# Peptides against a protein of PDB entry 6RGO: the designs that were tried, part 38

Target 1, 392 residues: chain A of PDB entry 6RGO
Amino acid sequence: MALKLLGFNQDATCFSVISSNKGVTIYNCDPFGKCFELEKSTSNDEELDFLVEMLFSTSLIAVVDKTIGASKRKKLKIVNTKRKATICELTFPHEIMDVIMNRKIICVVLKSDQIFVYDISCMKLLRTIDVRGEKLKSTSKFRNSEAVGDIGVRVSLSTDNNSILCYSSYSKSDKENAPLNDIVVFDALKCIQINVLPAVHQSNIVCIACSPDGMLMATASEKGTIIRVFKTIDTENDEPILVNEFRRGSRPSRISEMKFNHDNTLLACVGESDTIHIFALPVTTTEADANEDDTLQQSSHSLSSSINGLQYISKGLANRFGKIIVSKIPTQSQQRHVAYIKIPENAKYRIGFPKDTTNTIHICGEDGNYLVYSIPRNEVGPCTLVKSNTFD

## One batch from the design tools (peptide)

Design b1_p15_2_s2 (made by RFdiffusion4, then SolubleMPNN; from b1_p15_2 with E1D I10L E11K)
Fold by OpenDDE base, seed 2:
Structure b1_p15_2_s2 (fold): chain B 392 residues (1-392), chain A 15 residues (1-15)
Amino acid sequence: as target 1 above (392 residues)
Amino acid sequence: DEEEFAEEILKKLEE
């Protein structure tokens, strides 16, 4: 059977798949089993394509049927999974490319490079973000999107109630082919732009991850060789704060997904390579709690690997146009993975971090494997398989 | 409860 992975929910308690024979299936991770199925509406041998975004482990899902006809690709359905009923339907002017949500916000990304931001509680439109801006509307011949691979606006939303939205934007270059290499940080509740990170990569950004609390963001370009981690809100001298620069590999390989764990100590990435990489983040000690003297000697052996060598090369070379270029960290000071998982080359995988276990990662493959791995704390090495299940 | 919250939203969207 051909399986297509849709991914994990926000807390990795569920994952969704498309089965060619059944339609959309949502699996619960623990106890492992089917929790919802959306039956195939048509007997045709057409390849099924869906977007499914689940609100945590709840009965609320957003569904887009991309299989049959251009009209369905423009429709977002809010579905009650317990009732198997469509509660709300929204129609958009363009094809839906992505849907993300938390407890407050739904964001809908269109093929037009527009982001529609909704209050989930009433489906009220809060904001339409036009990422191209008004000036670029004239030269938008629809890029014949068949030949130019999946270059579009990328988004990530914090899973908390602060609802920090990170999205890729076009650089202000007068070139007709401006790359999607800027990042905008947006408060989705207040509808305010918080920050702009200019030229975070040399090529288009193809993957973004926001931390659960919205304080960190990871970015990867089409090359997928370097991952950069930034603070989202905080700036130093009006400049973006680069927290980490990770090297995934030497060869170009597309990263399809990145995730932070729930305490911002780990970043995982997956894509077209045979390897899931897991990187360690420095624990940001918030200076605030240093005053309470309470002597609880809990010997959390922080892996204070003295990576003394992350000199904040705050030398933003102001390019001739006053744009801050994030200085490349020297290749010798680029951090490697702390852990890895080998995956089959022919299977696409998705990743998720469970909330309750900061050193556990959930993965699922189009090969029909759901796998739980333990991440090593004290050494660089392979993850250990803890649980395995199969799905169809 | 997250499910109770989702059920409240779903109910408001049916009205």
Scores: peptide ipSAE 0.550, ipTM 0.950, DockQ to the pose 0.903
Fold by OpenDDE base, seed 5:
Structure b1_p15_2_s2 (fold): chain B 392 residues (1-392), chain A 15 residues (1-15)
Amino acid sequence: as target 1 above (392 residues)
Amino acid sequence: DEEEFAEEILKKLEE
């Protein structure tokens, strides 16, 4: 049967899939098994498309029926999985492109480049963010391109209660075809813009990941060759702090998903390539834990990769429009992966990091494989397969 | 409990 992967939940305890015959199925990761099925609402041989966002492993899910010809592409349903009932239904003016949530907030992304921010506890609208702004509303015909992969607003939300929302925004260029290459950092609870990272890539941003704590964000462009990691809140001389620049590869390849692990020590990426890449992040020792004197001499040979303190001369190439382009890190200072997983060619995979095991990654494929890998700590190399299950 | 929290939300959304 044709499977379509929807993804993992926030802590990789569950994942969701579309089966052409069954509709939506949610699997539990440990113990592995089906935990919920949403029946196909249409008897037609139409290709099923859904958005499903889970609130961790709870009975609360958000569902959008995106099936072609369905009048439901503008409807968000909150479903109780235990009762198998729709509890709340919201209708939007435009097609829903994405839905993300945590314990506090639901964000709904529309084809109109609008983000609707809701308090999950009462479904009260807190904010409507118009990413196009007031000036662009009049002239931009909604691209009617049905093309799978159209350039739209991308979002990521912290999984913590701070609810840091990162979204792609249009560059302030007077050009009709301004790229979606700015990032806005937004406090979704307070409804305040915290930061703006201008021109973080030369082309449209197609993938964003926020760290669980909302302190870091990763970005990738349409080229998918370079991943950049930034601080979300902190700035240096009113400029964005670039923490890392990772090289995924030399050949262009779309990145579909990125995830941080729970402690912000690892960043994984997956996409159209035969390889999941895992990158190590520098442990920012926050100075606060230095006071407890506990003398345990555990010789953790932290591979302190000698980050030779190359003074990052942020030669911001001011683009012709006075925007700071984040300077390309010299190719010599671009970090490579520390670990990798080989996946079948042309198989779409999703990734998730479990909360309790920072060196474990969960992956699932449209080939019907659910796989658990151990990430090597002390060497650069392949991940080790720990568990394998199949689903249909 | 995360499930208890979700059940409280779901209950409030039914009202």
Scores: peptide ipSAE 0.535, ipTM 0.946, DockQ to the pose 0.937
Fold by OpenDDE base, seed 4:
Structure b1_p15_2_s2 (fold): chain B 392 residues (1-392), chain A 15 residues (1-15)
Amino acid sequence: as target 1 above (392 residues)
Amino acid sequence: DEEEFAEEILKKLEE
């Protein structure tokens, strides 16, 4: 059977697939099994196309049937999976390209490069973000950029209640074909733009991941060779903070998905390559938990290790074009993966990090494999397969 | 409970 993966939910407790014969199936990861099925609306041999976003492991899902007719591609359904009933239906002016949610917010991305932000609790529209309208204000020229293939606005939402939305925007460059290489960071609850990261790549951004807490964001371009990790909210002298720059590979390869683990210690990426890469992030010691009382008097040996300040040579190539975030990280210090998983060539895989186990990754493939891997802590190497299941 | 929260949302969207 042809399977098409829709992905994991926010905490990797469930994943969704399209089966050509059955329609949409949602699987629970533990215990492994089917938890929901949505039957196909037609007997026709049409290629099934759906968007499904699940609210964690709950009975609330958002569904877009993209299979039949241009009108259905504009409809978002909120479905109660226990009742198998549509509870709410929203109609949009344009085709829905993506849907993301958390406990507070639903974001709907349209083919028009519009993002509709809703309060999930009442489906009230909080904001319409017009990424093209922002471009038009900057460039004064309406170009019908027909979305050539998969180039469009990308979004990621924090899984926490802070509801930090990261989205790709058009660069303010006077170039007629301004790339989608800016990032906007948006407070989806307050409907306020909180940061703008200009020209984070030289080409269009094709993948974005927000951390669960919304404090970090990872970006990849069409080249997929370099992944950049930024702080979302914090700035240094009104400039974006680049935390990490990772090298996935030397050869161009599209990254389809990236995910942070729950504690922001790991970033995984998957795409067209035979390898899932896992990168280690520096542990930001939040100063918070230092207050517990333990009076242990141990001796003051003043090891004055002179950590020579690595002078960040900001080679400000102040060329007249907008400040390209020139990697301050030397190309030799581009961190490689700390762990990897080999996957079949040409198999599309999706990734998820479970909440309770920061060193475990869930993956599923269009080959019908659901796999759980343990990530090595102390050594650079392959992940260890812990659990395997099959689905149809 | 996340399911209780989802059920409360679903109920409010039915009204």
Scores: peptide ipSAE 0.545, ipTM 0.949, DockQ to the pose 0.899
Fold by OpenDDE base, seed 3:
Structure b1_p15_2_s2 (fold): chain B 392 residues (1-392), chain A 15 residues (1-15)
Amino acid sequence: as target 1 above (392 residues)
Amino acid sequence: DEEEFAEEILKKLEE
């Protein structure tokens, strides 16, 4: 049967799939089994397409029927899975492209490059974010969406109650084809913009991940060769907002999903390549003030060598060129522990990190495999398969 | 419980 993966929930306790014959099925990971099924409403041989976002392991799901010919692509349904009932239905002016949620917020991304932010508890609209801004409304020849099918606003939401929303935005370049290469960091609860990261890539951003606590974000461009990790908040300590730069590969390959683990020590990525990559994030050791007063008087000899006066280029010019956030991280050879999983070529996989086990990753494939891997921490190498199940 | 929290939301959205 043709399966289409929708992904894992926030804590990787469940995953959702579209089966051509059954409709939407939600699986529980442990114990492995079906926990919910949404029957196919149409007998037509149309390729089913859905958005399904589950609130953790709960009976609350958001559903969008995106099936071609369905008049429902603009409708968000909140469904109680225990009652098998639609509790709330919202209709949008444009097609829904993405839906993300946590315990506080639902964000709905439209084909119009608008983000609607709702309080989940009452479905009250808190904010409409227009990513194109007011100026581009006049020249809105709808980019013929046929040729640019993959280029749209990308979003990620923290799974915590702080509800940090990261989204891609258009650069302020007067070019008619401004890339979606800026990142905006937004407090979705307070409806305040926290930060703007200009030109984080040279091309459009196609994948974003927010950390569970909202303190970190990862970005990948259309090239998918480099993943950048940023702090979401500008810390007063003049620390670079760019904290990590990972190389996935030398060949361009689309990244479809990235996720942080629950303790921000790992970043996984999956896409069109035969390999899931898992990167180790340097733990910011809070320097515990080990005021070990170890007075070792090492007589550092006076080697006086006259290092020539490379002029202090004055701080004044930094204000006119927006902070070049891509300061070259010194290529300090920090041994980046990288783990990997080999997956079948052309099989789409999704990834999830379970909350309680920081060294495990859940993966599922359109091949009908649900797999649990153990991640090596001390060595660069393959992950070890721990559990395997099949679904149809 | 996360399920109790979701049930409270679902109840409020039905009212």
Scores: peptide ipSAE 0.545, ipTM 0.949, DockQ to the pose 0.940

Design b1_p15_2_s3 (made by RFdiffusion4, then SolubleMPNN; from b1_p15_2 with I10L E11K)
Fold by OpenDDE base, seed 3:
Structure b1_p15_2_s3 (fold): chain B 392 residues (1-392), chain A 15 residues (1-15)
Amino acid sequence: as target 1 above (392 residues)
Amino acid sequence: EEEEFAEEILKKLEE
């Protein structure tokens, strides 16, 4: 059967799939089994396409029927899975490209590069974000969206109640083809822009992950060779916003999904490669109480070597050139994966981190495999398969 | 807890 993966929920307790014969099926991870099925409404041999976003392991799901020819590609449905009923239906002016949610917020991304932010509790519109801005509305040559199906606004939302929304935005460069290489950090509850990270990659951003607490974000470009991790908030300390740079590989490969684990110690990525990569994040040890005590008088000799005046490039020029956040970190500091999983070539996989086990990863494939892996802590190497199930 | 919260949302959206 042709399976299409929709992904895991926020805590990796469930995953959603499209079966060509059945429609949408939601599986529970433990105990493994079907928990919900949405029947195919059409007898047509059309390839089914859906967006399904589940609110954790709850009876609340958001559903968009994206099937070609379906008049429903602009409709968001909130469904109660226990009642098998549509509770709310919203219609948008453009096709829905993505839907993300947490306990507070639902965000709807349109093909028009608009993000609609709703309070989930009442489906009240809090904000419409126009990522193109007002100036680009006049040159409404719709980029012929046929060839560029992969280039659009990318979003990620924190799974916590802080509801930090990270999205890709167009660079302010006067080039007709400005890349989607800026990141905006947005408080979705307060509807306030927190930060803007200009030119985080040279090409369009195609994947974003927000940490569960919204304090970190990961980005990948169309090249998918480098993953960058940023702080979402400027700390008052002159600490670099760019905290990590990871090398996935030397060959270009699309990254389809990235996820942080629940304690921000691991970042996983999956895509068109035969390998899921897992990277370790440096635990920011809060420099707690380094006790003052060890007064060891090491008489550091006064080697007075006159290293000549590297001119203080004055702080004044930094205001005119928007913070070059991507200082050329010397290519030497690119960290590799600490762990990996081999997957079949050309099989699409999705990833999720369970909340209670920070060193476990859930994966599922369009090959009908649901797999649980243990991540090695102390050694660089393959993950160990702990559990396997099959689905159809 | 999470299911009760979702049931409250779903109830409020039906009203």
Scores: peptide ipSAE 0.501, ipTM 0.939, DockQ to the pose 0.942
Fold by OpenDDE base, seed 5:
Structure b1_p15_2_s3 (fold): chain B 392 residues (1-392), chain A 15 residues (1-15)
Amino acid sequence: as target 1 above (392 residues)
Amino acid sequence: EEEEFAEEILKKLEE
């Protein structure tokens, strides 16, 4: 049967899939098994397409049926999985492209490049963000995005209650074809723009990941060769703080998903390549735990020692339009992966980091494999397979 | 805790 992966939930305790025969299925990761099924609304042999966003492992899910007819693609359903009932239905003016949530906020991304921000507790609209801005409303030419790969607004939300929303925005160029290469950082609770990172890539941003605490953000462009990690809130001389630049590969390859682990020590990426890459982040010593006494000299030769020497001079090159383009870090300063997983060629995979085990990664494939890997701590190498299950 | 929170939300959305 053809499987389509939807993804893991926020803490990698569940994942969702579309089965061409059954509809949407949610699996629990440990113990492994089916926990919910959403049956097809139609008996037709039409290719199923859904968005499903889970609120952790709870009975609350958001569902969009994208399979049949322009009307359903504009409807967000809040479903109680225990009752198997739609509790709330919202209709949007345009097709829903993405849905993200945490315990406080639901964000709905439309094909119109609008983001609707809701308080989850009452489904009250807090903000409508128009990413095109007022000037571009007149050019009603929605790019018929059929031909050029899905270039739209990308979003990521912190999994914590601070609800830091990161989204891709159009560069302030007078060109009709401005790239989606700016990032906006937004407090979704207060409805305040916190920061703007201009021209973080030369091409459109196709993948964004926010850290669980909202303090870090990873970005990748259409090229998928370089991943950049920024601080979300802090600035240095009104410029974005580039924390890391990672090299995934030399060949262009689309990155479909990136995730931080729970403690912001690891960043994983997956996409069209045969390899999941895992990168180590520098431990930001928050100065706060410089309290008292205990002299335990445990010489944990943490691999942190080799990272100290790179003063990342964020030499933003002003482009011809006075915009700071984040300079390419010299290839010598570009970090490689610390760990990797080989996956089947042409199999789409999703990734998740469990909360309680910072050195474990969950992956699932459209090949019907759910796999748990241990990440090596002290060496650069392959991850070790710990558990494997199959699903259909 | 997390499920109770989701149940409270779901209940408020049914009203």
Scores: peptide ipSAE 0.472, ipTM 0.932, DockQ to the pose 0.903
Fold by OpenDDE base, seed 2:
Structure b1_p15_2_s3 (fold): chain B 392 residues (1-392), chain A 15 residues (1-15)
Amino acid sequence: as target 1 above (392 residues)
Amino acid sequence: EEEEFAEEILKKLEE
């Protein structure tokens, strides 16, 4: 059967798939099983295409049917899965490219490079962000729409109630073909731009991950060789704070998804390569709790691998145009993965981190495998398979 | 808690 993965929900308690024979199926991870099914509305042998975003493990989902007709590709449905009923329907001027949500906000990304931000509680439009309109009046010759299908605005939203939205924006270059290599950090509740990270990569950003708390952001370009992690809100001397620079590989390979774990100690990435990579993040001790002197010598062997060498080379070479170029960390000081999972080359995989187990990762494949891995804490090596299930 | 919150939203969107 042809399976297409839609991904995990915010806490990796559920994942969604498209089956050519059945339509959309949502699986619960523990206990493993089908929790919702949206039947195929048409008897036609047309390839099914959907967007499905689930609000955690709840009965609230957002659905876009992309299979049949240009009109459906512009419709967002809010569905009650328990009632199997459409509760709300919104129609957009352009095709929906992505949908992301948390308990407060729904963001809808259009093919027009617009982001519509809604209050989920009443589906009130809070903001329309026009990522192209922020680009100076260079004659937007419609990018010949056929070949450029892969390069659009990317978004990630914090899973907390603070609702920090990170999105890719066009660099302010006089070049007609300005890359989507700037990041904007946006408070989706207040509708305020918090920060702008200019030119975080040399090419278009194709993957963004926001941390659950919205304090960190990971970015990858079309090359997918380097992943950068930034603070979202905090700045040093009005400059973006680069926390980490990770090397996924030496060869170009697209990264399709990145995820932080719930405590911001791990970053995972998956894509077109045969390997899921897991990177360790430095634990930012918040200075606040340093005052209580309580002597409990719990020898948490923090893997203080003395990464002495991440001097904040805040050598922002102010290029001639006053743009902060994030200095490339020397290849010798670029961190590697701490753990990995080998996956079949011919199957797309999605990743999720469960909330309750910081050292566990959930993965699912278009090969019909749902797999739970344990991440090693004390050594660099392969993850250990803990559970496996199959779906169709 | 989360399901009750989602049920409250879904109810408000149905009105």
Scores: peptide ipSAE 0.491, ipTM 0.937, DockQ to the pose 0.902
Fold by OpenDDE base, seed 1:
Structure b1_p15_2_s3 (fold): chain B 392 residues (1-392), chain A 15 residues (1-15)
Amino acid sequence: as target 1 above (392 residues)
Amino acid sequence: EEEEFAEEILKKLEE
């Protein structure tokens, strides 16, 4: 049967799938098993399409039925899974493209490039973000390019209560075809724009990940060869701080998902390639006060890779037209993966990091495999399979 | 904790 992956929840305790015969199924990761099913509303052999966002491992889910009719694609349902009941229903002016939530905020992304930000506790609209802005309202040409159907506003939300929202925005260009290569950082609670990162890639951004604490963000373009990690809030001389630049590969390949682990030490990416890549982030050692005493000389030969603090002063070539071009990190200083997982080339996979085990990754595939891998700490190499389960 | 919080939200959305 054809499975379609919806992905993991925020802490990778559950994942959601669409089964063509059953509808939406939610699985618990540990103990592994089916915990919820949303039955298909139609007896027809129509291709099922849903958005499902789960609030951690709770009974609260947001559901959008995209299967049939333009009306359903504009409806967000808040569902209590224990009661099997719709508690709230919202209707939007345009098709819903994405839904993301945390304990405070739910964000709804529309096909109109609008983001609706709600207080989840009362479903009060806090803000409507129009990513196109007022100037582009006149060109009513919705890009009828079916072939460009994959290029829309991308969003990521911090899983903490600070509710840092990162979204892709159109670069200020007089061209009708401005790329979605800017990032806006937004405080979703205060409804304030915190930062703008201009031209973080040369092409449209297709994947964004926010760290759980909202302090970091990762971005990938349509090329998917380079992943950039930025600070979200902090700036240096009013310029964006590029923390890392990772090379996924030399061949172009779409990245579908990226995630940070819960302590911001790892970034994983998955997509159309046969490989999940895991990158190490430099641990910002908070200067823990060097209290003097305890002499335990355990000679951890930490490979002091000399983090020469190359202050990546982005020598922003201030071109005369005020475009901050993010300086390309020299290809020699591009970090590679520290770990990898091989996956079937034809199977879509989703990734999640569990909260309690920073060196464990959960993955699930449209091949019906749920897999738990251990990430090596001290060696560059393959992850080790720890647990496997199957689902249908 | 998280489930109790979700139940409180769900209850407020029913009112």
Scores: peptide ipSAE 0.514, ipTM 0.941, DockQ to the pose 0.946

